# Peptides against a protein of PDB entry 3ESW: the designs that were tried, part 1

Every score and structure here is a prediction.

Target 1, 322 residues: chain A of PDB entry 3ESW
Amino acid sequence: NNIDFDSIAKMLLIKYKDFILSKFKKAAPVENIRFQNLVHTNQFAQGVLGQSQHLCTVYDNPSWHSIVLETLDLDLIYKNVDKEFAKDGHAEGENIYTDYLVKELLRYFKQDFFKWCNKPDCNHCGQNTSENMTPLGSQGPNGEESKFNCGTVEIYKCNRCGNITRFPRYNDPIKLLETRKGRCGEWCNLFTLILKSFGLDVRYVWNREDHVWCEYFSNFLNRWVHVDSCEQSFDQPYIYSINWNKKMSYCIAFGKDGVVDVSKRYILQNELPRDQIKEEDLKFLCQFITKRLRYSLNDDEIYQLACRDEQEQIELIRGKTQ
Unless a header shows other numbers, all headers, positions and changes below count from the first letter of the chain.
Peptide ipSAE was made for these designs. It is ipSAE averaged over its two directions, with the distance scale d0 held at 1.0 Angstrom where the peptide's residues are scored. Compare it between designs on one protein only; published cut-offs may not apply.
A fold fails the geometry check if it doesn't show the stated peptide or something in it is severely misdrawn.

## One batch from the design tools (peptide; made by RFdiffusion4, then SolubleMPNN; aimed at target 1 I3 F5 A9 L12; its pose is not in this set)

Design b1_p8_1_s1
Fold by OpenDDE base, seed 4:
Structure b1_p8_1_s1 (fold): chain B 322 residues (1-322), chain A 8 residues (1-8)
Amino acid sequence: as target 1 above (322 residues)
Amino acid sequence: AKELVEKL
């Protein structure tokens, strides 16, 4: 009797694995046609694809990781992590240490490292002169700014000295290690790279309503955790919809292993119309991109990621009932 | 709150 149950369990596990793996096989011709038609006919789908082509892979750069680790005050960071970890009575080697690390990185980044920039300081008048700055509009990057993946430059005039100050919106996160200022885009971009530089599983979350943040996969909590560098926020996905009373329609997470609609985690009230794409087409798109990102992975890696995806989908369904 | 949502 016991031998039969173990054999049945093994057989069921094999069949289940094979079933899961079958979903990640090379796309059928019909799926490719559907994908091509979707991205050519739906602007939102094209935008998600375009973002995935950058955000899913750009942060997996070992040279950038080295530059980040060389730039950060690692001694201060680890001193603070070790202090808070010891204070809570944890033993060394627990997976919870990475949660303390992410919390300290949030503190360090907001308090010690990076600056919020509503308006730039005047290049001539010096520090704490942003109150004197009048926006003149935006323009394209110059030849120097273009070297750092700059799409837009905001132009400001100083009311005191009359000089022009440029605020280039750099997309090169290595340039942001130098400039150490920006808005949610620059904050999230560099902070995503910082977390990746510590070997963490990180996703970039794009919200259609002009905000961006991170998710970190906590091995201790065994789930994706909301991380907002602008807010020094850890595991507070409700802050936008509840605390800010923000209206939102879409939140899409971009990571090396997949693209996921995480709207259910963040849109708890004040939901805007989801009219940019059919829900079925968005689900198909995210799955199709995710499948492509996993083409080089082995069967065991694909299976483990599929189990993680299933657990996340269960979480996202259950979270609406709380 | 509103100040954080300045244009990406």
Scores: peptide ipSAE 0.056, ipTM 0.780, DockQ to the pose 0.012
OpenDDE base, seeds 1, 2, 3, 5: peptide ipSAE 0.052, 0.055, 0.053, 0.051; ipTM 0.777, 0.789, 0.782, 0.784

## One batch from the design tools (peptide; made by RFdiffusion4, then SolubleMPNN; aimed at target 1 Y16 C307 E310; its pose is not in this set)

Design b1_p10_1_s4
Fold by OpenDDE base, seed 1:
Structure b1_p10_1_s4 (fold): chain B 322 residues (1-322), chain A 10 residues (1-10)
Amino acid sequence: as target 1 above (322 residues)
Amino acid sequence: SLLEEALKLL
């Protein structure tokens, strides 16, 4: 009996697709109970849920994308991308153009657009006066600052003129397009929105040990790529563990289509105890939130994302970027 | 998927 391998392969693919899709069906009552118990009893789980409710959806705002594109020097950006692409990009195919775009956006953002702010300049004395600023502490926002999703304002006194300068820690990325200054939080927040405004697949990566960065899905490399706007870094996930010798416990990626534990990509050495949640419960939590984010997608979209997730999980297990 | 890639070898 000639085994019809083509027929068997087709049947297996259908059954595999059905199996994968079954994992993304509406949660069973027992899974809902497990989820509710986990977020009510585990503070780390509650924190991940709270972050997902904001970070997974906030950047999917078409009005914000328009404001970003109107604010950036697109002529300069595309001129520089075209220049770099013309050197060798044609040999690698058209998909590499987006990698050049992200690299230019990293350059443009750090060199031309945004500023690092350890201490603000004095509002009275003007530019390059931050050396004269003494921190007095932090307070709540005033009525004007509160309009721009500000939870904390750092207060500084000028040693030269005695005036008070306020440094609001704005979480509104549109306000950050005006202020053009901040620390890792403001940098990552606005840069995530910038990448999203170009129609890219982007995740916000939260590290428990007080750092944040992005990941971009490269169609050329066919994987998630590390992107740090503060460092002007592209595809260097090792910089924290190796170059900084940073100790870390958790790295969680938040995107529109999922929440993923990406700790294995970034924690290469000096791992801190992962004692905030059971590994099985963290895996369950991320999968449960990811299912909810995908409820409105069709079967083909769900299947394609699940195939991408499988490839990422293999990459994370192998510890080698393919 | 890994399965799709494996089936291409068939």
Scores: peptide ipSAE 0.162, ipTM 0.828, DockQ to the pose 0.450
OpenDDE base, seeds 2, 3, 4, 5: peptide ipSAE 0.079, 0.136, 0.154, 0.094; ipTM 0.774, 0.818, 0.822, 0.781

Design b1_p10_3_s1
Fold by OpenDDE base, seed 4:
Structure b1_p10_3_s1 (fold): chain B 322 residues (1-322), chain A 10 residues (1-10)
Amino acid sequence: as target 1 above (322 residues)
Amino acid sequence: SLLEEILKLL
């Protein structure tokens, strides 16, 4: 009797799909208890949960996407993308076009659109006066600043005119389209929204050691790609560990479809102690949040995302971006 | 999936 290997393969795929889908079923009571206990007893877990509640959903706002697209110089962006794409001899409609788009968005954002703000310019003395600014500390937002999800306001005094300049740390990315300045937080926040506004799969990566960046899912490369708007960096996950010699403990990626520990992609040397949570508990936490984020998806969507997750986990274990 | 890729080799 010839073993019908095709029939066996089909049966295995069905059983595998069922097995994968079973992991994304409603959490058992024991898992809910474990989750609740973890987030109530572990501050790091609570922080990851809190970040997930914002970062996983906030950028999926169609009204914000429209405002972004209306604000950007799309003609300039697409002109530059088309120019570089054509120069490299690619056919129109290839998946690689999106990689060119992200690279141009990095260029455009850093060079033409957004400004790094170590210190603000003096509101009275005008442009290029930041050298005259002395920090006085930070305070809470005023009534106007509070409308734009402002957590803190940095206060500066001008050494030339003596006037006070406020630098509100806005978390509203729509306000950042107006202000067009900030540090890594504002850069990453607005740039994440920009990428999302082009319909891209994007994650916000939080590093415990005071940096943040993006990941973009390249359909051409078929993987998550490091994207840092501050650095105008595409697919250079090594820049922190190698170029900066930065010491790091945790890198957590937050996207609409999941929360993933991506530390292995970025922490290549000088690893700091991972003492904030047990590794098993962090893995459980990320899986539990991911499961919640996927609860409304159909079986095919869940399966496709699970296949993507599997491939990413293999990549992270191998320690090489293919 | 990895399983799908393995099964394509069978």
Scores: peptide ipSAE 0.171, ipTM 0.832, DockQ to the pose 0.434
OpenDDE base, seeds 1, 2, 3, 5: peptide ipSAE 0.109, 0.089, 0.128, 0.085; ipTM 0.801, 0.784, 0.813, 0.774

## One batch from the design tools (peptide; made by RFdiffusion4, then SolubleMPNN; aimed at target 1 L13; its pose is not in this set)

Design b1_p12_8_s1
Fold by OpenDDE base, seed 2:
Structure b1_p12_8_s1 (fold): chain B 322 residues (1-322), chain A 12 residues (1-12)
Amino acid sequence: as target 1 above (322 residues)
Amino acid sequence: SFEEELAKKLLK
């Protein structure tokens, strides 16, 4: 009996697909109860849920993508991408081109487009006057600032002229296209939108210890790639733990198609206690939110994403083979 | 393909 190995392989693949799809079915009543109890009883879980409700969907706005593309110097960007792509002579075509695009966007954003703002310039004295600014504290937004999703306004007094300068912490990324300044929050927010506007798969990574960055899914590398706009960093997940010697407890990635604990990618040393939630509950929470985000997807999309998720989990366990 | 690699892994 010639064992038709091809038929067996096909049958196993079908069964495997069905098995994977079965995991992404609508949550059972027991899972819904567990989820509700978790988010009502655990503050960290509630925070992750709240962030997911915003970060997983806010950047999927075609109108915003259009505004971004109209605002950026696309001619300069693509000229630089084409130049760098041509130098390396890669035969991998469009897949590697997107890596060059992301690298150029990192350069363009940091060097040409956006500004780091520790303290604002004095509105009265003009440019390069931030050294004269004394923080007075923070307050709520005024009526104008409130139009741009502003939760906090930092208040500064000029030591030279005595005038007050407001630094609104805008969360509206379209307003950030105008202001072109901020800290890690504003940088990551707008840069996430920029990457999304080029049709890229992007996640927003929240670190509990007051930093935020992006991940981009490289089709060339076939994995999630660390991207930090503040640092002009591509594929350097070690910069926080090693270069900065930063202590961290949680890194959570928020994307259109899922929420993932990516702590293992970034927390390489100096791990802080992970005491905010049980590990099993965090895994459950991320999986549950991910399932909800995928409810409208077809079986093939669900399967492809589930395969991607599994490869990422394997990567996170094995570490990067240096 | 990913499916072919997966098939190879499942058959091992």
Scores: peptide ipSAE 0.014, ipTM 0.494, DockQ to the pose 0.591
OpenDDE base, seeds 1, 3, 4, 5: peptide ipSAE 0.009, 0.000, 0.007, 0.008; ipTM 0.453, 0.355, 0.447, 0.490

Design b1_p12_8_s3
Fold by OpenDDE base, seed 5:
Structure b1_p12_8_s3 (fold): chain B 322 residues (1-322), chain A 12 residues (1-12)
Amino acid sequence: as target 1 above (322 residues)
Amino acid sequence: SFEEELAKKLLE
C-alpha cells in the first residue's frame, strides 16, 4: 500500500492547526483559578502581570506614533538607510531593508538624538556641567513634573553655583522627545516607541537585574533580534553575560501579542538562582497572559503567531545563536 | 511557507 505521504502530511497539518487554535480558546475555569491564585500568592507573578498591563499596550498609540514621526529627522534616516541598502540590500531581498532601518535608528538615536544622563547639567551653569553635580537624593514629582507620568525626581546640587537641579525620571515617552536624555529606562522606553512608530513588531525586555532593552522581529532573519539602544547593539544577545559578565536570573519580553521568558537568549553564563517562581508557574503565567492578549485575533492571526512562538521556543532550546 | 517547511520536516 503506497502510503500517500502527501495526504498524511496534509492531515497532520490540519490536525496541528486545530490543536494550536484549541490552545488559544477562552481559558478554562481551572486556568482562571490557577492564574488568580498565582498572582495573589507570588510577588514575582504579580510584578510580571503589572508590567504586562502597561508594556504590552502602551506603545500601540497612533497619536504617539504621529508625534514621533514628526519629531525625528526622517529625511536623514531614510537617506542613510537607502545608502546602506543600495550597497548590499539588493542581493538579500527587500526584507533586509527593515534591518537596515533598525540599525540606522539605533545610530540616529544614540549619536544624533538622545543623550545618556548619569547626572544632569546644572540648570544655571549650562551645558557640560554634570561633573559639578552632587546627588542629594530623590523625591516625588512637583505639580508640573506629575503631568508627564513621573514617579521619581533625582535632586542634584551644583558644587560651583550651589543651585539645585531636578532630574525627573519621566515615564511619558512623548516628554522624552523633548528632554532627550535619560538612563536605560528612558532610552528603552522612547526607543521602543520609535520602533513601534515605524510599524515594527517590537518587545520590551525586562531584566530583573536592573537593565532593559528591546527585541525586534526581523522578517529577513525570521526571528526575534536583540536591540539595545543604549549600546547601539543589533543582534548581540551575548553582550550582557559575556562582555559585561553580568549575572542574571530572568529576562521577560513584553509585546502586544505576548509575554515570553527569553532568559535563555541572554543568560549564557553566571546564571543567578531562579527562585522567585516555579518554572512551571512562570511558563503558565506567560502563556496565560499571551492567550488573553490574543483573544480578539482571528484564527489565521493566532495560527501565524503560534507558529512564530514555536520557532522561537525551538531556537531558545537549541541554543542556535548563530 | 512555514506550513510547507513544517510539512517537509514532518516527512523527514
Scores: peptide ipSAE 0.021, ipTM 0.546, DockQ to the pose 0.491
OpenDDE base, seeds 1, 2, 3, 4: peptide ipSAE 0.015, 0.013, 0.018, 0.010; ipTM 0.508, 0.484, 0.527, 0.486

Design b1_p12_8_s4
Fold by OpenDDE base, seed 2:
Structure b1_p12_8_s4 (fold): chain B 322 residues (1-322), chain A 12 residues (1-12)
Amino acid sequence: as target 1 above (322 residues)
Amino acid sequence: SWEEELAKKLLE
């Protein structure tokens, strides 16, 4: 009996696909109960859920993508990408071009477009006056600031002229295209939208220890790539743990297609206690939210994403930066 | 193909 290995392989692939798809079926009643209990009893779980409700969907706005593309100097960006792509002469074609695009967007954003704002300049004294600014505290937004999803406003007094300057912490990324300044939150928020506007697969990474960055899915590298707009960093997940010697407990990635604990990619040393939630409950939570985000996808899309998820999990376990 | 690599990994 000639074992038709090709037939067996095809049958195994079909069964494997069906098995994977079975994991993404509608949540069983028991899973819904577990989820509800978890988010009602665990504050960290509630926080992750709340973030997912915003971060997983907010950047998938075609109107915002158009506004971004109209605001950026696309001629400069593509000129620089083409120049760098031509130097390396890679035969890999379109897939590697996207990596050059992300690298140029990092350069353009940090060097040409956006500004770090530790303290605002004095509205009265003008540019380069931040050194004269004394923090007075924070307050709620006024009626104008509230139009741009502002949660808090930092208040500063100028030591030179005595005038008050407001630094609203806008969460509306379209407003950030106008203001062109902020801290890690504003940087990551707008840069996530920028990457999305180029049609890229992007996740927003939240670190519990007061930092945020992006991940981009490189088709060339066939993996999620660390991207930090503040640092102009591409594929340097080690910068926080090693270069900054930062202590961290949780890094959670939020994307349109899922929520993933990516702590293992970034927490290489100086790990803080992971005491906010049970590891099993966090894993369940991320999987449950991911399932919900994929409910409208077809079987082929679900299968492709599930294969990507498994590859990422293998990467995170092996510590292989490929 | 990724399927061939997956098949290899499943057969390992």
Scores: peptide ipSAE 0.007, ipTM 0.468, DockQ to the pose 0.449
OpenDDE base, seeds 1, 3, 4, 5: peptide ipSAE 0.006, 0.000, 0.005, 0.000; ipTM 0.473, 0.369, 0.421, 0.340

## One batch from the design tools (peptide; aimed at target 1 F5 D6)

Design b2_p13_2_s1 (made by RFdiffusion4, then SolubleMPNN; its pose is not in this set)
Fold by OpenDDE base, seed 5:
Structure b2_p13_2_s1 (fold): chain B 322 residues (1-322), chain A 13 residues (1-13)
Amino acid sequence: as target 1 above (322 residues)
Amino acid sequence: SKEAKELVEKLLK
């Protein structure tokens, strides 16, 4: 009996696809109850849910994408990408072009477009006066600042002229295209929108220990790639644990198609206690939110994303990022 | 991707 291995393989693939699709069906009543209880009883779970409601959808705004593309020097960006791609990209295929684009966007954003702001310049004394600025504290936004999704305003006094300078912490990324300055929050917020404006698959990574960055899905590398706009860093997930010797407990990635615990990619040493939630409950929460985000997708889209998820989970378990 | 570039070029026209 010649076992038709090809027929068996095809049948197994069909059954596997059906099995995967079954996992993304509407949540059972028991799962809904578990979810509701978890977000009502666990503050960390509530925080993850709240972040997902914003970060998973806010960047999928076509009007914002148009404004971004109109604001950036696209001629310069594509000139640089085309130049780097022409050196070696043809040997690796067309998929590597997007990696060159992300690398150029990192360069352009840090070197040409956006500025780090530890302290603002004095509004009266002008540029390069931040050294003269003394922090007085923080307050709520005024009527003008509140128009741009401002949660807090840092207040500074100039030691030279005595004038007060306000540094609004804007969460509106379109306002950040105008102000072109901030800290890790503003950098990551606007850079996430920039990457999305080029039609890229991007996640926003939140670290509990007060840092944020991006991940980009590289079709060339066939994986999620670490991207930090502040550091002009591409595929260097080790920089926090190793280079900074940073202690961390949680890294959570938020994208349009899912929420994923990516802590294993970034927490290589000096792990802090993961005491905010049970590991099983965090895994359940991320999977539950991910299912909800994918509810409107077709079977082929669900299957493709599920294959990516499985590959990522294998990567995170094996520790083989490189 | 080249497709993203082409899309951007189409949107800028």
Scores: peptide ipSAE 0.011, ipTM 0.396, DockQ to the pose 0.015
OpenDDE base, seeds 1, 2, 3, 4: peptide ipSAE 0.006, 0.005, 0.006, 0.000; ipTM 0.409, 0.427, 0.423, 0.360

Design b2_p13_3_s3 (made by RFdiffusion4, then SolubleMPNN; its pose is not in this set)
Fold by OpenDDE base, seed 3:
Structure b2_p13_3_s3 (fold): chain B 322 residues (1-322), chain A 13 residues (1-13)
Amino acid sequence: as target 1 above (322 residues)
Amino acid sequence: SNKELVEELLKKL
């Protein structure tokens, strides 16, 4: 009796693995047609695809990781991580150290490194002069600003000296290491790169209602963890819906290994109409892009990621972190 | 138990 059950269990595990792997094989012609039709006919789908082409890969740049690590005060960061980790008596194992690292990076980034810029300081009058700045509108980048992936430049006039100050909205995260200022876009962009530079598994979360944040995969918690650099927030997915009373429709996570609708993690109340795409089509789109991102992975990597994805889907349905 | 594992796997297939 025991010999038969072990053989059956092994056979079923093999068949199950093969079944899971079969879902990540190269898309059938019918799936390709469905995908092409969806991205050509639905603007939201086009936007998700366009974002995936950038956000899923842009941060996987070893040269950028080196520049980040050379720019940060690593001695201060690790000193603080070690100090906080030592307080808990090491009982929770080595995997929790990365959670302490992310928490310190949130602290360091907000308190010591980066600045919120509602209005720029006057280039002539110096620091702490933003109160004297009047917005004149926005314009395109000049020749110098264009080198740093700048889409828009906000223009301000100083009420004290009358001089014009430019606030370019840079999308180059390396330029943001120099400027050290911005709004949610610049904060999330650079902070995503910072987390990636420590070798962490990170997703960029886009919210349709004009906010952006990160998710980090905690090996200790064995799940995706909400991370917002603007708020110095770790594992507080409720802050938008509950604390801000923000109305939201879509939250889409973009990572190297997949694109995932994470709306259920963040939209806890005040849900806006999800009318930009059919739910089945969004699910198909995210799965299709995710398959494409995994085409170069081996069967074991694909299987491990599929198991992780299934656990995340269970979490999102249950509304409970296991 | 291997029996429970088989039963769980059968539910996932």
Scores: peptide ipSAE 0.030, ipTM 0.623, DockQ to the pose 0.609
OpenDDE base, seeds 1, 2, 4, 5: peptide ipSAE 0.025, 0.029, 0.025, 0.025; ipTM 0.658, 0.638, 0.626, 0.603

Design b2_p13_4_s1 (made by RFdiffusion4, then SolubleMPNN; its pose is not in this set)
Fold by OpenDDE base, seed 4:
Structure b2_p13_4_s1 (fold): chain B 322 residues (1-322), chain A 13 residues (1-13)
Amino acid sequence: as target 1 above (322 residues)
Amino acid sequence: SKNEELVKKLLEI
């Protein structure tokens, strides 16, 4: 009996696809109950859910993408990308061009566009007066600040003139195109939108230990790439654990197509206790949210994303990003 | 996926 290996392989592929697709079908009643119980009983799970409801969808705004592209110096950006791309001897049409674009966007954003704000300048004394500013604490937004999704306003007093300066922590990335200053939150928020405005696959990475960054899906590297706008960093996931010697417990990536625990990419040493949720419950939570985000996708889209997810999980287990 | 690549390799046989 000549074993028709081609027929068997086709049948195996069909069965494998069906198996993968079966995982993304509508959640069973028992899974819904588990999810509801988890988010009602576990504060960390509730936080992850709340972040997913915002971060997974907020950047998929075509009107915002247009405003971003109108605000950036695209001529400068593409001139620099083309220059560095040509210098390295790459041909047009290679997927690597997008990696050069992201690297230039990192440069442009940090050097030309956005400013780090530890303390604001005094509104009365003008530029380079932040040294004279004393923090008085934080308060709620006023009526104007509230229009731009401001949750907190940091209050500073000038030691020179005695005037109060407000530093509103805006979460509206369009307002950040105007203000052009902030800390890791504002940097990552606006930079995530910038990358999305170029049509890139981007995730927002939240670290529990008060940092945030991006991941970009490089079609050239065929993986998620660490991107930190604050650091002008591309593909350096080790900078936090190794260079900063930062202690961390959780890194969660939020994208349009899923929520993923990426802690293994970034937590290379100095791991803090992962005591906020059971590992099985976190895995379930991320899978459940991811499943919900994919409910409107077709079988081919679901399958391609599941293949990407599998590859990422293999990468994260092997610790080989380098 | 790695399993898809394995299945594709089986189809190339």
Scores: peptide ipSAE 0.024, ipTM 0.571, DockQ to the pose 0.156
OpenDDE base, seeds 1, 2, 3, 5: peptide ipSAE 0.019, 0.015, 0.014, 0.020; ipTM 0.568, 0.545, 0.451, 0.546

Design b2_p13_4_s2 (made by RFdiffusion4, then SolubleMPNN; its pose is not in this set)
Fold by OpenDDE base, seed 4:
Structure b2_p13_4_s2 (fold): chain B 322 residues (1-322), chain A 13 residues (1-13)
Amino acid sequence: as target 1 above (322 residues)
Amino acid sequence: SKNEELVKKLLKK
């Protein structure tokens, strides 16, 4: 009997696709119960869920994308991208162009567009007066600040003039296009929106130890790439653990198509105890949220994303063996 | 996926 290997391979591919698709079907009642119990009993799980409800969808706003593109110096950006792309001898239409775009956006954002704000300048004394500012603490937003999704306002007193300066921590990225200053939160928030405005696949990475950054899916590299706007960093996931010697426990990536524990990409040494949730429960949580985010996608989209997820999981497993 | 690539490699044989 000539084994029709082609027929068998086709059958195996169909069965494999069906198996993958079966994982993304509507959650069983038992999975829903497990999910509900987890988010009600575990504060970390509740936090991840809450973040997913915002971060997975907020940047998929076409009106915001338009405002971003109208605000940025696109002529400068594309001129620089084209210059560096041509310098390296790449042909037009190569997927690598988007990597050059992201690198220029990192440069432009840090050098030309946005400012780091450890302390604000004194509103009365003017520019370069942050050295004179003493923190008094934080308070809630006023009526104007609250319009821009402000959760907290840092209060500073000028040692020179005695006046109070407010530094509202805006979460509205459109307001950040105006203010053009902040810390890692504001930087990552606006930069995530900027990358999304160029039609890129982007995730917001939350680190439990008070840092945040992006991941961009490079079609050229065929993987998620570390992107930190604060550091003007592209594909340097090691900077936190190695260069900063930062201790970390969790890094969670939030994107439109899923929530992923990316801790293995960034936590290379100095790992803190992962005691906030059981590993199996975190895995379940991320998968459950990811499944919900994909409910409206067709079978082909689900399958392609599942293939991407599989490759990422393989990458994350291998990274610890170096 | 690696499995899809494996299946595609099997189909090319």
Scores: peptide ipSAE 0.028, ipTM 0.505, DockQ to the pose 0.154
OpenDDE base, seeds 1, 2, 3, 5: peptide ipSAE 0.020, 0.016, 0.022, 0.005; ipTM 0.494, 0.471, 0.508, 0.406

Design b2_p13_5 (made by RFdiffusion4)
Pose (drawn by RFdiffusion4):
Structure b2_p13_5 (pose): chain A 322 residues (1-322), chain P 13 residues (1-13); non-standard residues A184 YCM
Amino acid sequence: as target 1 above (322 residues)
Amino acid sequence: NEEEVKELLEKLE
């Protein structure tokens, strides 16, 4: 009995596909309650649910993608990307070009395109002039800035001239293309959209301890890559936990294809207690949403995606890539 | 080949 593995191996891969295609089916009402309910047992759940709604579908918008592309200096971007491909892009330029592009976009965005804003500059006094602004709090948007999905307008008084500069906080990323300033918040909103506008596979990563950033899928490294625009950073998920020494509890990724707990990629010391939701319930929560996010996908899509997800679990469960 | 069969069986469990 020379036991035939190649037979048994080829078989199973077949059986596995059925198991997978079954998993991403229905929404049998049994687990539906578990969902509709969990969202009331727990707010960390309602939190993730809410954000999945604001953040997964939103950046897939051709109208926007095109405006961003019109607006960005593509000649400049692609020239530099091409210049860096010139100084030899790996023996296997195997979709490595995509990585050089993301890196250059980070540079353009930071060095060139968008600017940070703690207190704003005085609107009437010069440009370099923020530290003579004392804040008078926050309030609702006026009529004009209400158009751009704004909740809070921080207002400031200029002690040198008396006028009041205001700093609306927008969520319409197209508005940010104009204002070209802000904090992680909008830096990240616009940068996610920018990444999506090059048709890249992109995600919004949310840290409960007040920071946001991106994840981009590198076909060259065939895995997700951490991208943080504020820090012009490429593949440095440790940056928060180690370099900054920031204490963190949870990290959640959002995208058109799914919602995934990516904590393990980032919270690699100074771990805070994860005391917000039964870990079993969180797994369920993401799975249900990811499943819901895919009813309209076909079998080949449902499967290829589920494998990428699995590849990711092993990467996180374990301590490394591959 | 044997390791592949084991991995697939674990996935199906």

